Peptides against a protein of PDB entry 2FGR. Designs and how they scored, part 213

Target 1, 331 residues: chain A of PDB entry 2FGR
Amino acid sequence: SSVTLFGIVDTNVAYVNKDAAGDSRYGLGTSGASTSRLGLRGTEDLGGGLKAGFWLEGEIFGDDGNASGFNFKRRSTVSLSGNFGEVRLGRDLVPTSQKLTSYDLFSATGIGPFMGFRNWAAGQGADDNGIRANNLISYYTPNFGGFNAGFGYAFDEKQTIGTADSVGRYIGGYVAYDNGPLSASLGLAQQKTAVGGLATDRDEITLGASYNFGVAKLSGLLQQTKFKRDIGGDIKTNSYMLGASAPVGGVGEVKLQYALYDQKAIDSKAHQITLGYVHNLSKRTALYGNLAFLKNKDASTLGLQAKGVYAGGVQAGESQTGVQVGIRHAF

## One batch from the design tools (peptide; made by RFdiffusion4, then SolubleMPNN)

Design b2_p23_3_s3 (from b2_p23_3, 14 letters changed)
Fold by OpenDDE base, seed 5:
Structure b2_p23_3_s3 (fold): chain B 331 residues (1-331), chain A 23 residues (1-23)
Amino acid sequence: as target 1 above (331 residues)
Amino acid sequence: SEGLQFMLDTYAALVAAGAEGHV
């Protein structure tokens, strides 16, 4: 068997020009280009093409030294893999987020990422952003001529919030085609949660595609999330993303991404535009800069996720500008 | 639930569509 210790420490200086009071926030933040993490992983060859695996990964907060503690909430899985694919048991990215976030050119991290994977409805479940689940069983197929798929089910274990009795139940999956420069995927998921102590279904559909032209990569996402409430009507958000990235000088990458969040329940839109640059000093160390603009319209109160500095909302209809400049180190 | 059944039906349809693409 093998055991590998791995991690990323990503720390930045961040600024946002508006918080919920209209004041600027600035300081030392974390996870601007990649989520800071510490992990252990390993594999055992069982013979006959069968392997066992484990993966334990937790988030690191470099700005405060993990003042709130450390856990393996990023991933805590045991797996079997072989010619049949991979089965995983334990907390992980749900299959839909694992595949569909791969089209986000900002790696679902910092002030620039696609923010569609969100709790849009003040859901009371721990993972109402649709990213991870507890008590998860996942299966991933091999790649057959480009075609691949992943499926997952998470047990609710009779978790209750108010009158909701199946909180945390997840069912979802994706189908994909990954061949050469082309990637395309369709993901579907349903998660049981609660809003205001009442049972709510979080339905999600996501389409993603990317194409690598060599000189540049284009990527796109189309997503609908719907929190179906028994009382008060549905909370629906349509999210759209289009991005481009290009290598620069053999050691750099420039990224530009636009997202639109059409929040139907409040009849309000938010527009996000992010410019990012990564400069690789080595295979393991990079400098980066992100510049993001978030324009809220009408009743929209979305904020950029400057983790460690400010990740809250803004006043309705206000725009926010964010900057991150940081160091990413992988080990 | 109707939602679970919908997801299962959709899964089955996607698997079937994927299987047809391998023929």
Scores: peptide ipSAE 0.000, ipTM 0.263, DockQ to the pose 0.016
Fold by OpenDDE base, seed 4:
Structure b2_p23_3_s3 (fold): chain B 331 residues (1-331), chain A 23 residues (1-23)
Amino acid sequence: as target 1 above (331 residues)
Amino acid sequence: SEGLQFMLDTYAALVAAGAEGHV
């Protein structure tokens, strides 16, 4: 049996040139290169190739010392694993996000990540971004000659919002091919939620691929989200991402990522471009810098996610520039 | 379940779209 304490403390100085009032924001932020976290995990060998596992992980906010408290909302699972793969019980990344966010070169955090995994419709569910779920059962296959898959179901436990029932129910999964430098995946998910107190289905389809050329890596995502409402019509967003990364000087990595968010319900697009650099001081400690530009068109109000400084929207049609410079330490 | 049906419908649509590209 093993128990491991692990974590990341990632803290930065961040700036955005516009908030919802058109004013600049700056200060100390968190999680610019990786989400800051504290966790416990362990395994027990049960014999016969069967293992039990646990994983408890919560977010760390280094700027305020977790003033709002600490919880294990990142992951709180017990698992069985073996030749059959892994079954997990508890709150976790849903299988679709766990796999498809892996193509995001900015690790689904800071001002540079793919923002397609979002609550596009003012959904009233706690996890309407499609990233995690409560009451989740997940199954992950082994890798068979490159082929792998994951499936998940989250119980709604009769949660209601307004007239909507089954809130928080998730069903989804992915199929993937991971072999050497190539990764490709298709994910499908549906989550039950509410918008304006009315039943709404959050449907999601995501295609991801990456290829590591050694000297550089290319990565891409194609996603459609639909909040299907019985009244008021569907809220559909098509999101696209293309990214490249390359090692620099043996200790650094440069990243460039572009994303387009075509928000059909408001007939408005947003363009995001981010340049990132990571400098490894050691295996555990890195310096990083991110520079991001977000161009909203028409009615789009998207904002860069400078966690701890400003993560809100901007005025319709406004552009935002963001900068993060920080330290990441892993233990 | 509606979620399963969504996945099946999406799969069918993808297969159909792939088949149209080979005509």
Scores: peptide ipSAE 0.000, ipTM 0.281, DockQ to the pose 0.011
Fold by OpenDDE base, seed 2:
Structure b2_p23_3_s3 (fold): chain B 331 residues (1-331), chain A 23 residues (1-23)
Amino acid sequence: as target 1 above (331 residues)
Amino acid sequence: SEGLQFMLDTYAALVAAGAEGHV
């Protein structure tokens, strides 16, 4: 068997020009280019092409030294893998988020990412952003001539909130084609939750594609989320993303990404544009900067996710500008 | 804003320092 200790420490100085009161916020933030983490993983060859694996990973908060403690909420899995693919047991990224966030050029992290994987409805479930699940069983196929898929089911374990039962139950999966410079995927998921103590289904459909031209990469996402409430009607959001990245001078990468969030329940849109730059000092250490602009229209109150500084909303119809400058170190 | 300018200046300084470290 092998055991590997691994991690990332990513800490930044962050600024946003508006909070919910219209005031600026600034300070030391975390996870601007990559989520800071500490993990243990290992594999055992069982013979015949079968392997056992484990993965334990928790988030690191470098700004406060994990004042709220350390846990393995990022991933805590045991697995079997082989020619049939991989089966995982335990908390992890759900298959839909694991695949479809790969088209986000900001890797679902910092002030620049695609924010479609969100709790749009004040859902009361622990993972109503559709990113991870407790009590998860996942299966991932091998790649067959480019074609691959992943499926997952999470048990609710009779969790209740208010009158809602089956809270935390997830079912979902994706199909994909990954061949050379091309990637394309379709993901579908349903998660049971509660809103206002009432049963709610979080339905999600996501299309993603990317193409690497060598000199640049293009990437896109199309997503619909629906929180189907028993009372009060659906809370629907259509989210769109288009991004480009390019290498710079052999040691740098520039990224530009646009997203649109059409929030149907409030008939309001938000526009996000982010410019990012990463400068590799080594294979393990990088400097980075992100500049993001978020324009809310009408009743939209979205805020940029400057983790550790300010991740709340703004006043309705207000725009927010954010900056992160930081160091990422991987070990 | 003054805060945005500070962040941009800080980034420029960090990038410059990093570039020198590759030499």
Scores: peptide ipSAE 0.021, ipTM 0.466, DockQ to the pose 0.018
Fold by OpenDDE base, seed 1:
Structure b2_p23_3_s3 (fold): chain B 331 residues (1-331), chain A 23 residues (1-23)
Amino acid sequence: as target 1 above (331 residues)
Amino acid sequence: SEGLQFMLDTYAALVAAGAEGHV
């Protein structure tokens, strides 16, 4: 058996030209290239191809030293694995987000990531972004000639908000084909939540694909998120992403990613484009820079996620420019 | 497409911002 301590400290200088008041924000931010984290993990060989595992992981905020505390909200699982795949018990990425965010070239963090995995409807559940769940049981298949799948169920434990009595229930999964340069996946999920104290279903369908040409990688996402409300009609968002990455000089990587968020409930679109560069100083240490532009149309108020500096919205129809320059260190 | 135009506009804006940062 082994226990591994691991982590990432990612800290940056960040700037956004507009906040909700139209003012610029700048300072020291976190998690621009990878989410900063501290974790413990280990495995025990039980014989016969069966293994036990644990994983405890929390987010690190290098700008304030975790002034608000530390927790294992990123992942807190115990698992059994073998020739049958892996079963996990505990808070984790839900299977749909775990697989489908892998197509995001910005690693689901910083100012450049695909923002489709979002609470689009002021859902009152803690995980209404569709990324993680409490009380989660997950199962992941082995890879069979490229084919693989993951499934999850999270118990609501009769959590109530207003008249909603099943808040936090998740059911979802994906099917995928991962073979050589090709990856493709389809994910489906439903999460029970509340909006305005009323029971609401968060339905999500996501298609992802990537192809590695060696000299460059292309990646794409197609997503529909629908908050089905008992009163007030559905809140639907169609999100699209296309990205490319390429190695530079053997030590660098350049990334370009575009996303469109078609917010049907407000008949408004937002466009995001991000240019990123990572320079590897070593296997564990990198410098990076991100430059992002977000254009909101009409009633759209989306903001870039400059964690530690500003992650709020902007005024309706306003554009926002963001910059991050930072250091990522893994241990 | 609107998306392509946005990408082009953004690229132009990034180039312009890069150019303005050198002015």
Scores: peptide ipSAE 0.016, ipTM 0.474, DockQ to the pose 0.010

Design b2_p23_3_s4 (from b2_p23_3, 16 letters changed)
Fold by OpenDDE base, seed 1:
Structure b2_p23_3_s4 (fold): chain B 331 residues (1-331), chain A 23 residues (1-23)
Amino acid sequence: as target 1 above (331 residues)
Amino acid sequence: SELEQYMLDKWAELAAAGYTPYL
């Protein structure tokens, strides 16, 4: 058996030029290049190609020293794996987010990530961003000639909010082709939640693809999120992303990513463009910088997620500029 | 290129170490 302690401490100085009042915010933020984390993982060989595993992982907030405590909400799984693939029990990334977020060149964190995996409708469920679920059973296939898939189901355990009685139920999965430089995936998910105390289905469809040309990687996402409310009509968002990354000078990486969020319920678009640079001082330590521009149109109020500094919205139709400069250290 | 391979290897190493860029 092996047990590994692992983690990342990622801390930055961050700035955004506008908050909800139109004022600038700046300070020490976290998780600008990778989510800061502390984890334990291990495996046991059970013989015959069967392995047991565990994974416990929580977020680290280096700016305040985890003043609100520590938990394993990032992942808390036990698993069996073998020739059949892997079965996981416990809180984790849902299969759809686990696979489809892999196309985000900004690692689903900081001010640059694809923000499509979001609670677009003031859903009252804790995981209405479609990223993780409690009470989750997941299955991941082996890779067979490039083809792979993942499926998940989360129990609602009769969680109620208002008149909604199945809050937190998730069903979803993806199919993918991963072979050499090519990756492509299609994900489908439904999560039961509540909006305004009324039952709501969060439906999600996501297409992702990437190709590594060696000299550069291209990546793209197409997503539709739809909160189907019993009363008040659907809240639909179409999200698009296109990104490129390239290695620089053996130790660096430059990234550029554009995203469009077409928020149908408010007939409003937001445009995000992010330039990032990572400078590897070692295999474990990097310096990084991110520069992001978020242009809201019409009634859109989206804000960049400068964790630890400001992650709120802005005034309707306002644009926001964000900067992060930080250190990422892995152990 | 050597650079491409280095970056790929580094990403693979980070992923294998559980430093996956996922949320």
Scores: peptide ipSAE 0.024, ipTM 0.455, DockQ to the pose 0.030
Fold by OpenDDE base, seed 2:
Structure b2_p23_3_s4 (fold): chain B 331 residues (1-331), chain A 23 residues (1-23)
Amino acid sequence: as target 1 above (331 residues)
Amino acid sequence: SELEQYMLDKWAELAAAGYTPYL
């Protein structure tokens, strides 16, 4: 058996020009290029091509030293793997988010990421952003000539909120083709939650694709998230993303990503554009900068996710500009 | 390209190291 300690410490100086009061926020933030984390993992060869594994990973908040505590909420899995693929038991990324966030050139973190994986409806479940689940069983196939898939089910364990009795149940999966420069995936998920104490289904469909042209990578996402409520009507968001990245000078990477969030329940759009640069000082250490612009229209109140500084919304129809400059170190 | 391979290897190394930059 092997045990590996690993982690990332990513800390930045961040600025946003508007909060919910219209005031600027600035300070030391976390996780601007990659989510800061501490983890333990290991594998045991059981013979015959079968392996056991464990993975324990928690988020690090370098700005306050984890003042709210440390936990393994990022991942806490035991697994079996082999020629059949991998089965995981425990809290993890749900298969849909694990695969479909791979098309986000900003790595689902900082002020630049695709924000489609969101609680759009004030869902009362713990993971109504569709990213992770408790009580998760997941299965991932091997890659067969490019084709691969993942499936997951999370038990609700009769968790109740108001009249909802299946809160936290997840079922979902993806199919994908990953071969050479091409990646494409389709994900489907349903999560049971509550909104206003009433049972609500969070349905999600996501299409992702990327192509690496060598000189640049193009990536895209199409997503629909729908909180289906028995009373009050559906809360539907259509989210679109298009991004490009290119290597610069052998040690740098530039990224440009645009996203559109069409929030149907409030008939309002938000536009996000982010420019990012990563400069690798080594294999483990990088400097980075992100510049993001978020334009809310009409009733939209979305805010950039400057974690550790300000991750709240803005006033309806307001635009927000964000900057992050930081250091990422992996160990 | 060597750079593409380096980026892929680094991403694979990061992925293998559990540094899949995904949330």
Scores: peptide ipSAE 0.033, ipTM 0.478, DockQ to the pose 0.032; fails the geometry check
Fold by OpenDDE base, seed 3:
Structure b2_p23_3_s4 (fold): chain B 331 residues (1-331), chain A 23 residues (1-23)
Amino acid sequence: as target 1 above (331 residues)
Amino acid sequence: SELEQYMLDKWAELAAAGYTPYL
């Protein structure tokens, strides 16, 4: 058996030109290029091609030293793996987010990520962004000539909010083709939640694809999220992303990503564009800079996620500019 | 190129170390 301690410390200086009051915010932030984390993992060979595994991972907030405490909410799994694939028990990324966020060139982190995996409807469930789930069982297939899949189910454990039952139940999965320079995936998920104390289903469909041309990588996402409410009608968002990345000068990477969020319930769009640069000082240490622009139209109030500085919304129809400059260290 | 190989090796190392930068 082996046990590995691992982590990332990512800390930045961040600025946004507008908060909810129209004022600028600046300071020391976290997780601008990768989410800061501390983890333990290990495997045991059980013979016959069967392995046991564990994974415990929590977020690190380097700006305040984890003032709100430490937990294993990123991942807390035990697993069995072999020729049949892998079965995981415990809190983790749901299969849909685990696969489909891999097409985000900003790694679902900082001010530049694809923000489609969101609670669009003031859902009252803890994980109504569709990213992780408690009480999760997941299964991942091997790769068969490029084809692979993942499936998950999370138990609600009779959690109730208002008149809503089954809160926190998740069912979902993806199918994918990963071969050489090409990746493509389709994900489907449903999560049960509550909005205003009433039962609501969060339905999600996501398509992703990427191709590595050697000199550059292209990546794209298409997503629909729908909160189906018994009263008040559906809250639907269509999200689109297109990005490109390229290596620079042997030690650098440049990234450009555009996203559009078409928020149907408020008939309002938001446009996000982000330029990023990573400079590798070593295999484990990098400097980075991100510049993001978010343009809200009409009733849209979206804000950039400058974690540790400001991650709230802005006034309706206002635009926001964000900057992050930081250090990422992996160990 | 040497650069492409460096980037591929780095990403493979990060992936092997479980540093898939995603989420």
Scores: peptide ipSAE 0.022, ipTM 0.500, DockQ to the pose 0.030; fails the geometry check
Fold by OpenDDE base, seed 5:
Structure b2_p23_3_s4 (fold): chain B 331 residues (1-331), chain A 23 residues (1-23)
Amino acid sequence: as target 1 above (331 residues)
Amino acid sequence: SELEQYMLDKWAELAAAGYTPYL
């Protein structure tokens, strides 16, 4: 059996001009262009086009040397694959996030990403951001002339929080068309969770599309997340993203992305604009810089995710500016 | 898997075009 060791170490100097107290934060952060990780993976050919696989991956925190420990919470799967597609067992990205985050030009990482995949309602479930799930079974189809799909189910294992049962249950999937320069996808998901100890359904619908013009790529997302509470009414957020990227001089990439988060439960909007640049020193090593501006309106308290420096909220209606400059190395 | 290979091929295509792949 073959085992491949792989990883990324991404470390940056980061600054945000406001925290929850209105003070600046700065220091050494992690995962500004890509999430730092260590992984093991391998495959076994079983003959007849059937393969077994495993994947174990955990996050690395280069700023503190993983002071809180190391785990395989990014992915811990065993799989079978062949002409029928791929079946995965274990913790992973749920099919909806795996597909729909691919339209984020900031790779769901650092201060610039689309933040729609979020726990908008103080959900008490471990994965109420809709990104990953424990106890997950996933199936991915082959690509049929551009058409593809993915489906997933996560077992709740009778987990309870307060009066809520079935916590951690996920059901979801996507349909997509991926052909040449065009990608388009529709994702639907429901998670069972709790808010204030009461049963809550986290419903999500996401539409994504991108087109690569060669000289530039355009990408967009439309998402609605709704925490349907048995008591207290729904907590709904509509999130929108539009981004563009272009290669620069054969060694770099410039990215510009705008996002709008319309938080209906508090009747408040947040606007995010991010400019990013990646400079490839090699196929494995890059320098990068990100500049992000987040404008909260009214009761909105969103903060930029400067991981390792400050990822909390700000005061209601306050704006935040963030900068990251770092090195990414893949091995 | 076919999906994995497709994703890897797409990654290589994007990298060759000068785009940072999704990670």
Scores: peptide ipSAE 0.015, ipTM 0.384, DockQ to the pose 0.031

